# Peptides against a protein of PDB entry 2MBZ, part 113

Target 1, 143 residues: chain A of PDB entry 2MBZ
Amino acid sequence: GINLTPEEKFEVFGDFDPDQYEEEVRERWGNTDAYRQSKEKTASYTKEDWQRIQDEADELTRRFVALMDAGEPADSEGAMDAAEDHRQGIARNHYDCGYEMHTCLGEMYVSDERFTRNIDAAKPGLAAYMRDAILANAVRHTP

## One batch from the design tools (peptide; made by RFdiffusion4, then SolubleMPNN)

Design b2_p28_5_s2 (from b2_p28_5, 16 letters changed)
Fold by OpenDDE base, seed 2:
Structure b2_p28_5_s2 (fold): chain B 143 residues (1-143), chain A 28 residues (1-28)
Amino acid sequence: as target 1 above (143 residues)
Amino acid sequence: AMKRAAGALAAYAGMLLAGVSPLLEARR
């Protein structure tokens, strides 16, 4: 799992326990390149690395929420740019994330209630908004 | 609250993959 002490894990992830899903992830995707890439990249991550990842995610969350609050459509330049930054963040930190993969992730955000619940904790409908922005961003980059 | 949700999202992105991910890779 994540190479942090229980205390560090709590400091970084709070009540969220990423290890809770380790078995499921391994069973479903343990033989995929994405899984291997993620394990390889994250194996050396320090507490500071994980904290940075969380901070980046928090920033993007705030950005999406602000866009929603402003009434910007999910296919606006702002929303699509946020989606692009999200995709790039995944690619840098975890695994190669092309536009198709990103679209699949977006669909998962709205189809898996666990994701939806956790994402929408920031703002109801955020998962759907992200999915739509991700799709729009993918479309504009895959003409 | 937002931080927790964002943190969860980050962790999910790093660890969980879309259900169609194996199919995506199989196409390559």
Scores: peptide ipSAE 0.080, ipTM 0.705, DockQ to the pose 0.494
Fold by OpenDDE base, seed 3:
Structure b2_p28_5_s2 (fold): chain B 143 residues (1-143), chain A 28 residues (1-28)
Amino acid sequence: as target 1 above (143 residues)
Amino acid sequence: AMKRAAGALAAYAGMLLAGVSPLLEARR
């Protein structure tokens, strides 16, 4: 899990507790490579590391929202580049994230209401836009 | 007004999907 004190968790995540999903993940997929990689990488993360991860996520959210507001299609170069940065961020911070995994994540964003609600809090339709950009980025990198 | 754990959500989402994704299973 996240190795932070309750106070540090509040400083980084506010009223959102990411560890609420830890039990479910461990119960169902605790023996997978992705889980092991994530546990290994995050074991040494400080409050500052987690804050950086949140800042990166916020920046990507702003980029996608700006693209949507500008009317750029999800398969535009700008949207696909944002999707690629999203994929690489997961790979750096948590576990190996290939285009197949990324595509699965994008599909989950629109099929799991928990994720849809969380993502669309920034802008309605953002989850669908991200999914489409993720798919387009995967296609251009796996011709 | 409160911060959200978007990065952490992405991490847990990936772990949730890793074990049940048909695409990943097909490559095993």
Scores: peptide ipSAE 0.074, ipTM 0.701, DockQ to the pose 0.383
Fold by OpenDDE base, seed 5:
Structure b2_p28_5_s2 (fold): chain B 143 residues (1-143), chain A 28 residues (1-28)
Amino acid sequence: as target 1 above (143 residues)
Amino acid sequence: AMKRAAGALAAYAGMLLAGVSPLLEARR
């Protein structure tokens, strides 16, 4: 789990408590390689590590929103590059994330209402835009 | 300049932190 005090968790995550989903995640994914890798990697994470991860996520969200606002298609180079950075961030911080896995995650963003609602809080349609960018990025890397 | 992300992004990041779980990226 996240080895932070309640106060540190609040400082990093604010009103969002990732521990609220720990049990569900364990129940659904506890037997997967991705889960095991994530637990192994994050076991040593400090407050600064978690803050960095949050900052990276925020930056990527802003980047996607900016692309949408500019009217860039989800299969543009900019959007695909953002998707690639998203994939690499997952791989670096949590678990090995190939293009197939990334595609599956993108589909989840639009199929699970909880994900859609959380993502689209930044901008309506962001989840779908990210999904499409993820797919496009996967295609260009797996010809 | 990029717009600031809404607070809902924390939920997305949280879902990513859980590794494989779609739930960590889901909204409250």
Scores: peptide ipSAE 0.066, ipTM 0.706, DockQ to the pose 0.117; fails the geometry check
Fold by OpenDDE base, seed 4:
Structure b2_p28_5_s2 (fold): chain B 143 residues (1-143), chain A 28 residues (1-28)
Amino acid sequence: as target 1 above (143 residues)
Amino acid sequence: AMKRAAGALAAYAGMLLAGVSPLLEARR
């Protein structure tokens, strides 16, 4: 799980406990390279590391919302660049994230109600927008 | 006000789709 004190967890995540998903993730994907990489990387993370990750995620969210508000298509260069930054952030912080993996994550954002609800809290339809941007970015990088 | 744990949620949820997604296979 997250190697933080309860106080640190609250400071970073508020009332949300990411460890609530640990058992489900382990049961379903505990034998994958992605899981092992994530556990290895995050084992050394401090509160400041987790806060940085959260800040990056929030910045990306705001960026996507701004694109939507501006009427930019999900397959615009701006949206695809945001998707690329998202992919690279996952690769840097959690596990190797190729374009196929990233596309799978995008599909999860719209197929898993837990993700959809969480993402769309920022703006209705954001999960679908991100999924489409992720797909477009993957396509342009894998012609 | 509750902080949005988007990063952590995405990290853990991402493990649920580690591998080939049936949805992606349907598109291919």
Scores: peptide ipSAE 0.081, ipTM 0.707, DockQ to the pose 0.362; fails the geometry check

Design b2_p28_5_s3 (from b2_p28_5, 16 letters changed)
Fold by OpenDDE base, seed 4:
Order: C-alpha cells, then structure tokens, then sequence
Structure b2_p28_5_s3 (fold): chain B 143 residues (1-143), chain A 28 residues (1-28)
C-alpha cells in the first residue's frame, strides 16, 4: 500500500483511504503490468510526492468543473486537453496509460457506482463529462 | 466534497485499478 504513516496519509488524503481497496486491486489486477508498474513507481513516493499527485487531481477536477460551468462541451478543445492531461498524469505517476486504457477508465467512471458517487460529489454529471472528454480526446488522437 | 472527488481521481494506482472491470477491458 501507500508507505505513509496514518497521520501523513490523513494529511494528504483526508478521510479517503485508497488502501481500503488494496485487497480488491490485488485480487483483480495483481497479475497485470499496470499493477506492477504502479507498485514500482509508488514504492519510493514520499508524502510530498503523494501531495503533488493529490494537488494535480484537485486541479484537474476544478478544471473540468469550470468547463462544465462555462457550458463547454465535453468534446471541446478545453475538455479534451484536460482529458489529455489526465491521461498523462496517470502515465507519469502510476502506469502506462494509452488511449485505449484511458477510455476504459472513463467507462469505469460511469459504470462503477463507487467512482460515480465519488466523482460526482464535486459536481453532478462530472463522471459522465469526464468520460465523454476522455473518449473525445482518444478519438482525436487515433484518426 | 471536492476533496473526496480529487482523492478518487488521485488514487490511480489503487482506485482506478480496483474499479476497472476485467470485463470492460476485454471488450476494448
């Protein structure tokens, strides 16, 4: 799991503990390259690293919410660029994330109620908006 | 909350992997 003390973990993630999903992740993905890559990368992460990742996620969330509030379509340049940054963030911090994987993740956001609830806590419909933006971004990069 | 939503997104190595269905991956 995340190599932080309980206090550090709380400071970074608050009341959300990603490690609560460790067993499920291991069971479902333990034999995948993505899992191995993520474990290898995050093994050396410091509190500051995790905080940076959290800050990036915060920024991305705010960015998508702002796009929605502005009435920008999910397939707008702004939304697709945000989706691209999201994909690159995953690739940089966790595991190789091509457009196929990214679209799969986007579908998960709307198909797994746990993700939908968590994401839409920021703004109703955000998960669907992100999914659509992710798909649009993938399409424009795979002509 | 925004924090919770961000946490869900940030926990890519755990949350994203946990949430991705092998069935979905096989379909893509």
Amino acid sequence: as target 1 above (143 residues)
Amino acid sequence: SMKRAAGALAAYGFMLLAGVSPELERRR
Scores: peptide ipSAE 0.081, ipTM 0.712, DockQ to the pose 0.477
Fold by OpenDDE base, seed 3:
Structure b2_p28_5_s3 (fold): chain B 143 residues (1-143), chain A 28 residues (1-28)
Amino acid sequence: as target 1 above (143 residues)
Amino acid sequence: SMKRAAGALAAYGFMLLAGVSPELERRR
């Protein structure tokens, strides 16, 4: 689990408790390289590290919302760049994330209602927009 | 709050961040 005190966890994650999904994650992906990489990397994370990750996610969310509000299509340069930054952030903070992996994650955003609900809390349709941007970004980077 | 919602996304991302998507598992 996250190596933070209950107080620190609340400060970083608020009312959302990521530990509530620990068992499900372990059961579904515990044997994957991504899981092992993530556990290894995050084991040393401090409160400040987790806060940075949250801040990055917040910034990304705002960025996508702004793109949507501006009417930029999901396959616009701006949207694809945001998707690329998202991919790189995952790779930096958690596990190797190639374009195939990223595409699969995008699909999960729209296929798992829990993800969709959480993402769309920022703006309706955001999950689908992100998915489409992720796909477009993957395409432009695939020979 | 958009910030709170965004934070929830990041936090919930642990399901994703700690593992591999179901779609990837199906493809590999």
Scores: peptide ipSAE 0.081, ipTM 0.714, DockQ to the pose 0.455; fails the geometry check
Fold by OpenDDE base, seed 2:
Structure b2_p28_5_s3 (fold): chain B 143 residues (1-143), chain A 28 residues (1-28)
Amino acid sequence: as target 1 above (143 residues)
Amino acid sequence: SMKRAAGALAAYGFMLLAGVSPELERRR
């Protein structure tokens, strides 16, 4: 899993431990390209790397919440740009993430209660807003 | 909390893969 001490994990992730899903992920996805790419990339990650990823996630969350609070539709340029940055962040840090994959992930955010509850902790409806922005971003990049 | 939500977004290599994705199912 994540090569950090319990103290370092707490500093970066707080009371949320991504490794709690390690066995399930390995059993279900261990033979996928996404899993292999992610394990290969993250194997060398330091605390600083994980902190950067967390900071990016924090910023993205705040950005989407701000868009929602401002009443910007999910298919606004601002929301779609945030979705694009999310996609690129996944691609940079974990695994190749095309628009189709991203759309599938967005749908997962609203269909898997584990994701919905975690995401909506920042703001009710955030998961659905992200899903819609992800879809809109995918559409605008499809000729 | 906001941090918890951000953590979910950051955990792409773990929590993200644990979720059911049609695309990932096709690549299994």
Scores: peptide ipSAE 0.079, ipTM 0.714, DockQ to the pose 0.427; fails the geometry check
Fold by OpenDDE base, seed 1:
Structure b2_p28_5_s3 (fold): chain B 143 residues (1-143), chain A 28 residues (1-28)
Amino acid sequence: as target 1 above (143 residues)
Amino acid sequence: SMKRAAGALAAYGFMLLAGVSPELERRR
């Protein structure tokens, strides 16, 4: 799990505990390269590292919400750029994330109700918007 | 709240692995 004290976890993640999904993820994907990469990278993360990741996610969320509020299509330059930044953030912080993998993650956001509910807490339809932006970004980067 | 959603996106670092599922790959 995340190598933080309970107090540090609360300070960074608040009421959301990412470790609550550790068993499920381990059982389903514990033998994958992505899992190994994530465990290796995050093992050394400090409170400040996790806080940075939270800040990045917060900024990305605000960015997507602003795009939706402005009526920008999910395949707009702005939305696709936000999706690209999301992909790169996953690659930096967790595991190698190509465009195909990113598309799979986007589909998960709308297929897994747990993701959908948490994401749409910021704005209804955000998960679907992200999925569409992720797909559009993948398409524009595919020759 | 937006903060909760942002936290979910970041904290889902481990849960993001669910996207590796072959079932999801077939759906896209």
Scores: peptide ipSAE 0.091, ipTM 0.717, DockQ to the pose 0.482

Design b2_p28_5_s4 (from b2_p28_5, 16 letters changed)
Fold by OpenDDE base, seed 2:
Structure b2_p28_5_s4 (fold): chain B 143 residues (1-143), chain A 28 residues (1-28)
Amino acid sequence: as target 1 above (143 residues)
Amino acid sequence: SMKRAAGALAAYAGMLLAGTSPALEARR
């Protein structure tokens, strides 16, 4: 799991503990390459690394919310670029995230209430907007 | 923050959806 002290975890994640999903993820996907990649990468992460990841996520959230507030469609260049940055962030920090994987993640954001609830805490409909942007970005990058 | 929590879940717990695609399932 996250190799931070309880205090550090609180400072980075607040009341949200990502390790609450560790067992479920391990049970379902512990034998996958993606899981192994994530465990390998994150094993060495410091508090500062996790904080950077959260800061990147916050920035991305702000970008999507701003696009939504501006009425920009999810298939706009701005929204698709934000989706691409999201994909690359996952790939850099966690596991290889191709466009198919990213599309699946987007679908999860709207189909798994746990993700929907957490994402939409920033703005109602954000999960759906992200899903649509992710799909659009995948389409434009698919031969 | 709520935004950080959302980002953490979206990235860290992303493995939960690996089985929605046969291609992703094959990554075992």
Scores: peptide ipSAE 0.087, ipTM 0.715, DockQ to the pose 0.316
Fold by OpenDDE base, seed 3:
Structure b2_p28_5_s4 (fold): chain B 143 residues (1-143), chain A 28 residues (1-28)
Amino acid sequence: as target 1 above (143 residues)
Amino acid sequence: SMKRAAGALAAYAGMLLAGTSPALEARR
């Protein structure tokens, strides 16, 4: 799992423990390339690395919320650029994330209640907006 | 707090459903 002490994990994630999903992920995908890549990359991560990842997620959330508040459509340049940054962030931090993988993640955001609830805590409808932006970004990059 | 949770979910739980794609499965 996350190679941090319980204290460090609390400092970064608070009362939320991301490792609560580790067993499920390992059971279903432990033999996949994505899992192996993620385990390899994150094995060396420090508390500061994990904090940076959370900061990036927070920034992305703020960007999408601002786009929604401004009434920008999910297929706007701004929304698609935010989706692209999201994809690249996954690729840098965890595993290779092509556009098909990214669209699958977007669909998960609206089909898995765990994701929908957590994402929409920032703004109702954010998960759907992100999914639509992810799809639009994938389309423009796959002519 | 919820933002941190969302980021963490993207890291791990994302693999749960993305890998169900037949195209991705064929690449394994």
Scores: peptide ipSAE 0.081, ipTM 0.703, DockQ to the pose 0.310; fails the geometry check
Fold by OpenDDE base, seed 1:
Structure b2_p28_5_s4 (fold): chain B 143 residues (1-143), chain A 28 residues (1-28)
Amino acid sequence: as target 1 above (143 residues)
Amino acid sequence: SMKRAAGALAAYAGMLLAGTSPALEARR
């Protein structure tokens, strides 16, 4: 899991601990490449690294919300660019994330109630908007 | 706070779960 003290975890994540899903993920996917890559990359992360990751996620959330508020469609250049940045952030921080993997993420956001609830806490419909933007971005990058 | 929670879930647990989609498993 995240190698931070309880105090550091609270500082970065507040009352939300992503490690609450560790057992489920390990049981289901512990032998996958994505799991191994993520564990390997994050093993060396400091509190500052995790904080940066959260800051990036917060910024991206704000971008998507702003796009929605502006009435930009999910297949707009702005929304697709935000989706691309999301994909690249995953690839940089966690594990290899091609467009196929990214579309799988998007589908999970709308099919798993836990993700939908957490994402839509920022804005109702955000998970669906992200999914659509992710798909559109994948399409435009597929020859 | 809610944005942080959403980001943490999406950037950590969510990515691990997504990496096991049937489409990706079929490529193994």
Scores: peptide ipSAE 0.087, ipTM 0.712, DockQ to the pose 0.372; fails the geometry check
Fold by OpenDDE base, seed 4:
Structure b2_p28_5_s4 (fold): chain B 143 residues (1-143), chain A 28 residues (1-28)
Amino acid sequence: as target 1 above (143 residues)
Amino acid sequence: SMKRAAGALAAYAGMLLAGTSPALEARR
């Protein structure tokens, strides 16, 4: 799992422990390249690395929420750019994330209630907005 | 923080989706 002390985990993730999903993820996707890449990358991550990842995620969340509040459609340049940054962040921090993979992730955000609930905690409908932005970004990059 | 929770979940998103796309499953 994540190689942090309980105290460090709390500082980074609060009361939410992502390792609660380790068994499920391993059982379902442990033989995938994405899983192997993620385990390899994160094995060397420090508390500061994890904190940076969370800060990036928080910033992205704020960007999407701001776009929604401004009434920008999910296929706007701003929303698609945010989606692209999201994709690149996954690629940098976890595993190779092409546009098809990213689109699948977007679908998971709206189909898995665990993701939907956690994402929409920032703003109702955020998961769907992100999914739509991810799809639009994928389309513009794969004509 | 729910934002941190969302970010943490995103770290596992690709793993959870790897079994949902035939194209991704073919990469196993």
Scores: peptide ipSAE 0.087, ipTM 0.710, DockQ to the pose 0.352

Design b2_p28_6_s1
Fold by OpenDDE base, seed 1:
Structure b2_p28_6_s1 (fold): chain B 143 residues (1-143), chain A 28 residues (1-28)
Amino acid sequence: as target 1 above (143 residues)
Amino acid sequence: SMARKRSAAALAFASMYLPGDPAAPRPP
């Protein structure tokens, strides 16, 4: 799993422990390219690297929440740009993430109650809003 | 807040979770 002490993990992730899902992830996706790419990239990550990733995700979350609060539709330029940044962040930090993969992830956010619960902790309906923005962004980038 | 931090962490690690449904929606 993540090569951090329990104290470091708490500092970076708080009460969210990604390693609790390690077995499930391995069983379901251990033979995929995405899994292999992620393990290869993250193998060299330090505490500071993980913290940077969390900071980026926090900023993105705040952007989406602000868009929702402002009443911007999920297919607005602002929401689609945030979705694009999310996709690019996954690509930089974990694995190649095309628009098809991204839309699949978006659907998971609303279909897996574990993700919905964790994401919506920031704001009710955030997971659905993100899913819709992700889809809209994928559409506008389809030639 | 801790809630937002948890949400951000979940979002960041969504990369470790892929949809198992091969019929999941695709971009039109």
Scores: peptide ipSAE 0.209, ipTM 0.776, DockQ to the pose 0.572
Fold by OpenDDE base, seed 5:
Structure b2_p28_6_s1 (fold): chain B 143 residues (1-143), chain A 28 residues (1-28)
Amino acid sequence: as target 1 above (143 residues)
Amino acid sequence: SMARKRSAAALAFASMYLPGDPAAPRPP
């Protein structure tokens, strides 16, 4: 799992502990390439690495919220660019993430209530907006 | 804020471990 002390984990993740889902993740995805890649990459991550990942997520969240507040549609260039940055972040930090995989993640944001609730804590409807932007970005990049 | 942390943590969790539902809609 994540090799941080409970105090460090709280500093980075707040009241959300990703490690509490380790068993579920292993049971559901333990035989996938994505899981193996993620375990391999993150095994060497320091507190600073995890903090950077959280900072990137925070920035992305703020960008999407700002887009929503500005009335930009999810298929706007700004929203699609934010989705692309999210995809690339997954790719460099965790596992290979093509556009199809990314759309699957987006769908999970709206189909798994745990994700929906946590994402929408920043702004109601954010999960759905992100899903739509992810899909639009995938369409944009698919010949 | 804790709200932002929860949101960020949720995104990170999805990115780290869960590849999503493989039956989800696919781009054209």
Scores: peptide ipSAE 0.095, ipTM 0.735, DockQ to the pose 0.648
Fold by OpenDDE base, seed 2:
Structure b2_p28_6_s1 (fold): chain B 143 residues (1-143), chain A 28 residues (1-28)
Amino acid sequence: as target 1 above (143 residues)
Amino acid sequence: SMARKRSAAALAFASMYLPGDPAAPRPP
């Protein structure tokens, strides 16, 4: 799991503790390359590293919300660029994330109510908007 | 806000732990 004290974890993640899903994740994806890559990369992460990752996620959230508020469709250049940045962020911090993998993540955002609830806390419909942007970005990069 | 933190944590969780459902629809 994440090697932070309870206080540090609270400072970074708030009331949401990702480690509560450690067993489920291991059972479902423990034999995948993505899981292994993530475990290897994050093993050395400090509190500051995790905070940076959260800050990046927060920035992305605000960016998508702003696009939604502006009425930009999920297949707009702006929304697709935000999706691309999200994909690249996953690649840098966690595991190799191609467009197909990214699309699967997007589908999970709307199919797993736990993700939908947490994501939509920022803005109702955000998970669906992200899913659509992710799909559009994948399509434009698959000529 | 806690709402933003929950959202960020959810995104981080997806990125850190869940590589996605392999049975999910593929892009066209």
Scores: peptide ipSAE 0.107, ipTM 0.732, DockQ to the pose 0.652
Fold by OpenDDE base, seed 3:
Structure b2_p28_6_s1 (fold): chain B 143 residues (1-143), chain A 28 residues (1-28)
Amino acid sequence: as target 1 above (143 residues)
Amino acid sequence: SMARKRSAAALAFASMYLPGDPAAPRPP
């Protein structure tokens, strides 16, 4: 799990505790390289590291919302660049994230209602917009 | 806001614990 005290977890994540899904995650992905890489990297993370990750995610959310509000399509250069930054953020902070893996994450955002509900709290349809931008970004980088 | 915080946490959660679903369709 996340190596923070309950108080630190509350300060960083508020009413959303990722550790509530620890058993499910271990059951579904415990034997994957991504899981092992993430555990190894995050084992040394401090409260400040987790806060930085949350700030990056929040900034990305605002960026996608702004694109949607401006009427930019999900396959626009701006939307695809935001998707690329999202992919690189995962690679930097958690595990190797290629375009195929990223596309799988995008599909999860729209197929798992728990993710859809949490993401769309910022703006209805955001999860679908992100999925489409992720797919478009993957396509433009596929040889 | 808490709504934005939940969204940010959800994205982080996906990155932290939930690697891509291997059953999801591959990109074209």
Scores: peptide ipSAE 0.079, ipTM 0.714, DockQ to the pose 0.661

Design b2_p28_7_s1 (from b2_p28_7, 12 letters changed)
Fold by OpenDDE base, seed 5:
Order: structure tokens, then sequence, then C-alpha cells
Structure b2_p28_7_s1 (fold): chain B 143 residues (1-143), chain A 28 residues (1-28)
């Protein structure tokens, strides 16, 4: 699905190839609106687009790590704002991402070991922290 | 970078109606 050469994919994603999961994603979520929107939107993405997305993710990761290192609770304004930025990033780059959808993603961070392991590579407990921040942010924006 | 890749993968995922319902319950 990602319109990049193998070399470009390696440059952007490193040893992680998201296309390895294309079949699984299609099987599990292929009938969802989010999947369709993402496929449609990302079909035109260039290497530069994907690199920008990766850079945004790196920045967000560093931001959450810094919050954790500072001892800020996951329901702090800083953590919730970071979660909000994450949500908006998904909305810009992939699909309409409401707070319920975002909460689902957060739960997946801690329920799927593959994601937990990869996220926690930056800092142990990061996935759980992000999940908690996502939930807190969603709660504060839910009537 | 590994975390970025993981987040990118997550962005390709959606949520089933059942998953969204569970999330809604958490936000209730």
Amino acid sequence: as target 1 above (143 residues)
Amino acid sequence: RTAAAALAFLSMLGATPEELARARALLA
C-alpha cells in the first residue's frame, strides 16, 4: 500500500516495514471507514510525506518521554495536550479520528504486545502512559 | 524511530463497531 521503493521504505521506516501488516489490517479493519479513508489519503503520499509523518511521531514520542521523566501525570494538562496533538495528527494524515477512535488506539497500545514492545522501546511504560493520556484527553472533551 | 514506526502502523488501523462501543463505555 505504501508507494515507496524498498530502499525508500528502509530510509523512512528503518527495519520496521508497515506493509508486512497490510493483510492483517485488511482482514481486521478493512470494512471500517478509517481504513478506507487512510488508504485513499495515503495513496498519494510521497517519501517526503511519510518522512514528515515519522518525524511528527518521533517528536510526539520525545514529548511524552519528557513528560514521564518530569513526573507529570498522564492526566496532566501537558500530557493531555500531547494526546490531543496526536489525535489531530492522525486526523490530518490518515482518517477522521474522534475521541472514541483515539481511545481505541490507546487501548491497543497496551493490549497488543507488538505495539507495546515497539512503543516501550523508547521508554518502559510509554505505551501505558500514552493510553492513559489519550483516555484523559478524551474524557475532558466528552460531555 | 521504532516508536514512530509503531505509531505509523497504528494509524493504518481502524476500529470495529464493537471496539468503538467499548471505547464509548470507557468515556461514559
Scores: peptide ipSAE 0.312, ipTM 0.834, DockQ to the pose 0.679
Fold by OpenDDE base, seed 4:
Structure b2_p28_7_s1 (fold): chain B 143 residues (1-143), chain A 28 residues (1-28)
Amino acid sequence: as target 1 above (143 residues)
Amino acid sequence: RTAAAALAFLSMLGATPEELARARALLA
């Protein structure tokens, strides 16, 4: 799991406890390369590393919300660029994230009600918007 | 912080071969 103290975890993640899903994640994806890479990379992460990751996620969320508020289509350059930054962030912090993998994540955002609820807490429909942007970005980068 | 935490957690998840196959089909 995440090697932070309970206090540090609260400071970084708030009421969200990622470790509560550890067993489920292991059962579903424990044999995937992404899981292994993520475990290897994050094993050395400090509180500051996790905070940086959260800050990046916050910024990305705000960026997508701003795009939605501005009425920008999910397949706009702005939305697709945000999706690309998201993909690259995953690649830096967790595991090799190609466009197929990113597409899988986008689909999960709308197919798993837990993810949908958590994402849409920022803005209703955000999960679907992100999924569409992720797909559009993947398509434009797929010959 | 709920959305950000969720996204960060999602980034920790992988995809099964079956899920990747479905994604590949979407991009084909």
Scores: peptide ipSAE 0.326, ipTM 0.841, DockQ to the pose 0.706; fails the geometry check
Fold by OpenDDE base, seed 1:
Structure b2_p28_7_s1 (fold): chain B 143 residues (1-143), chain A 28 residues (1-28)
Amino acid sequence: as target 1 above (143 residues)
Amino acid sequence: RTAAAALAFLSMLGATPEELARARALLA
């Protein structure tokens, strides 16, 4: 799990504890390369590393919300660029994330109600918007 | 903070070979 004390975890993640899903994640994806890569990378992460990751996620969320508020289509350049940054962030922090993998994640955001609920806490429909942007970005990068 | 946490949850993956195949189909 996350290599932080309970106090540190609360400071970074608040009431959300990603470790509560560790068993399910292991059962579903424990044999994937992404899982192994993520475990390897995050094993050395400090509180500051996790905080940085959270800050990046906050920034990305704000970008998508702003795009939605502005009425920008999910397949706009701005939305697709935000999706690309999201993909690259995953690649840096967690595991190699190609466009197929990213598409899978986008689909999960709308098919798993737990993800949808958590994401849409920032803005209703955000998960769907992100999914659409992710797909559009993947399409434009697929020869 | 909730949204950030949700995105951090992305580290929990979501791509079995079957899921990747479905994604590939979407991109075809």
Scores: peptide ipSAE 0.327, ipTM 0.835, DockQ to the pose 0.628; fails the geometry check
Fold by OpenDDE base, seed 3:
Structure b2_p28_7_s1 (fold): chain B 143 residues (1-143), chain A 28 residues (1-28)
Amino acid sequence: as target 1 above (143 residues)
Amino acid sequence: RTAAAALAFLSMLGATPEELARARALLA
């Protein structure tokens, strides 16, 4: 899947193995436009590209955690802006990500326990907070 | 790092026509 050597993968992802989900993703979403676009875009990605993507995700996580710690509601301007940045990041790096797609992802974060536990490792309740912020952001941008 | 990787690599999940239709209905 990812065009990196085992050594490069380890440097970027550490103990996380992105390839562990490749077969499941292909089985469930292999016929979608998002999957095709992602494969096309990421085919040319270097180690540095993947590292940048990881750094962006880390920054976003820290941003949401900070919002939660500050007591900002998930439908606050700050939280919705963070959700918007998340959506745009997906659009830049992977595939065209509209608000419907983003809403689907948010729902998955709370309905798939694997996502929930991985996200909440940063802060308990983060997955639910992100889902709520994603939904709020989608609503404000949907006439 | 695990959380970040999950967010980045699994972004294509939940993109079936049926899932998108449900989201569209929710936002309509």
Scores: peptide ipSAE 0.318, ipTM 0.836, DockQ to the pose 0.631

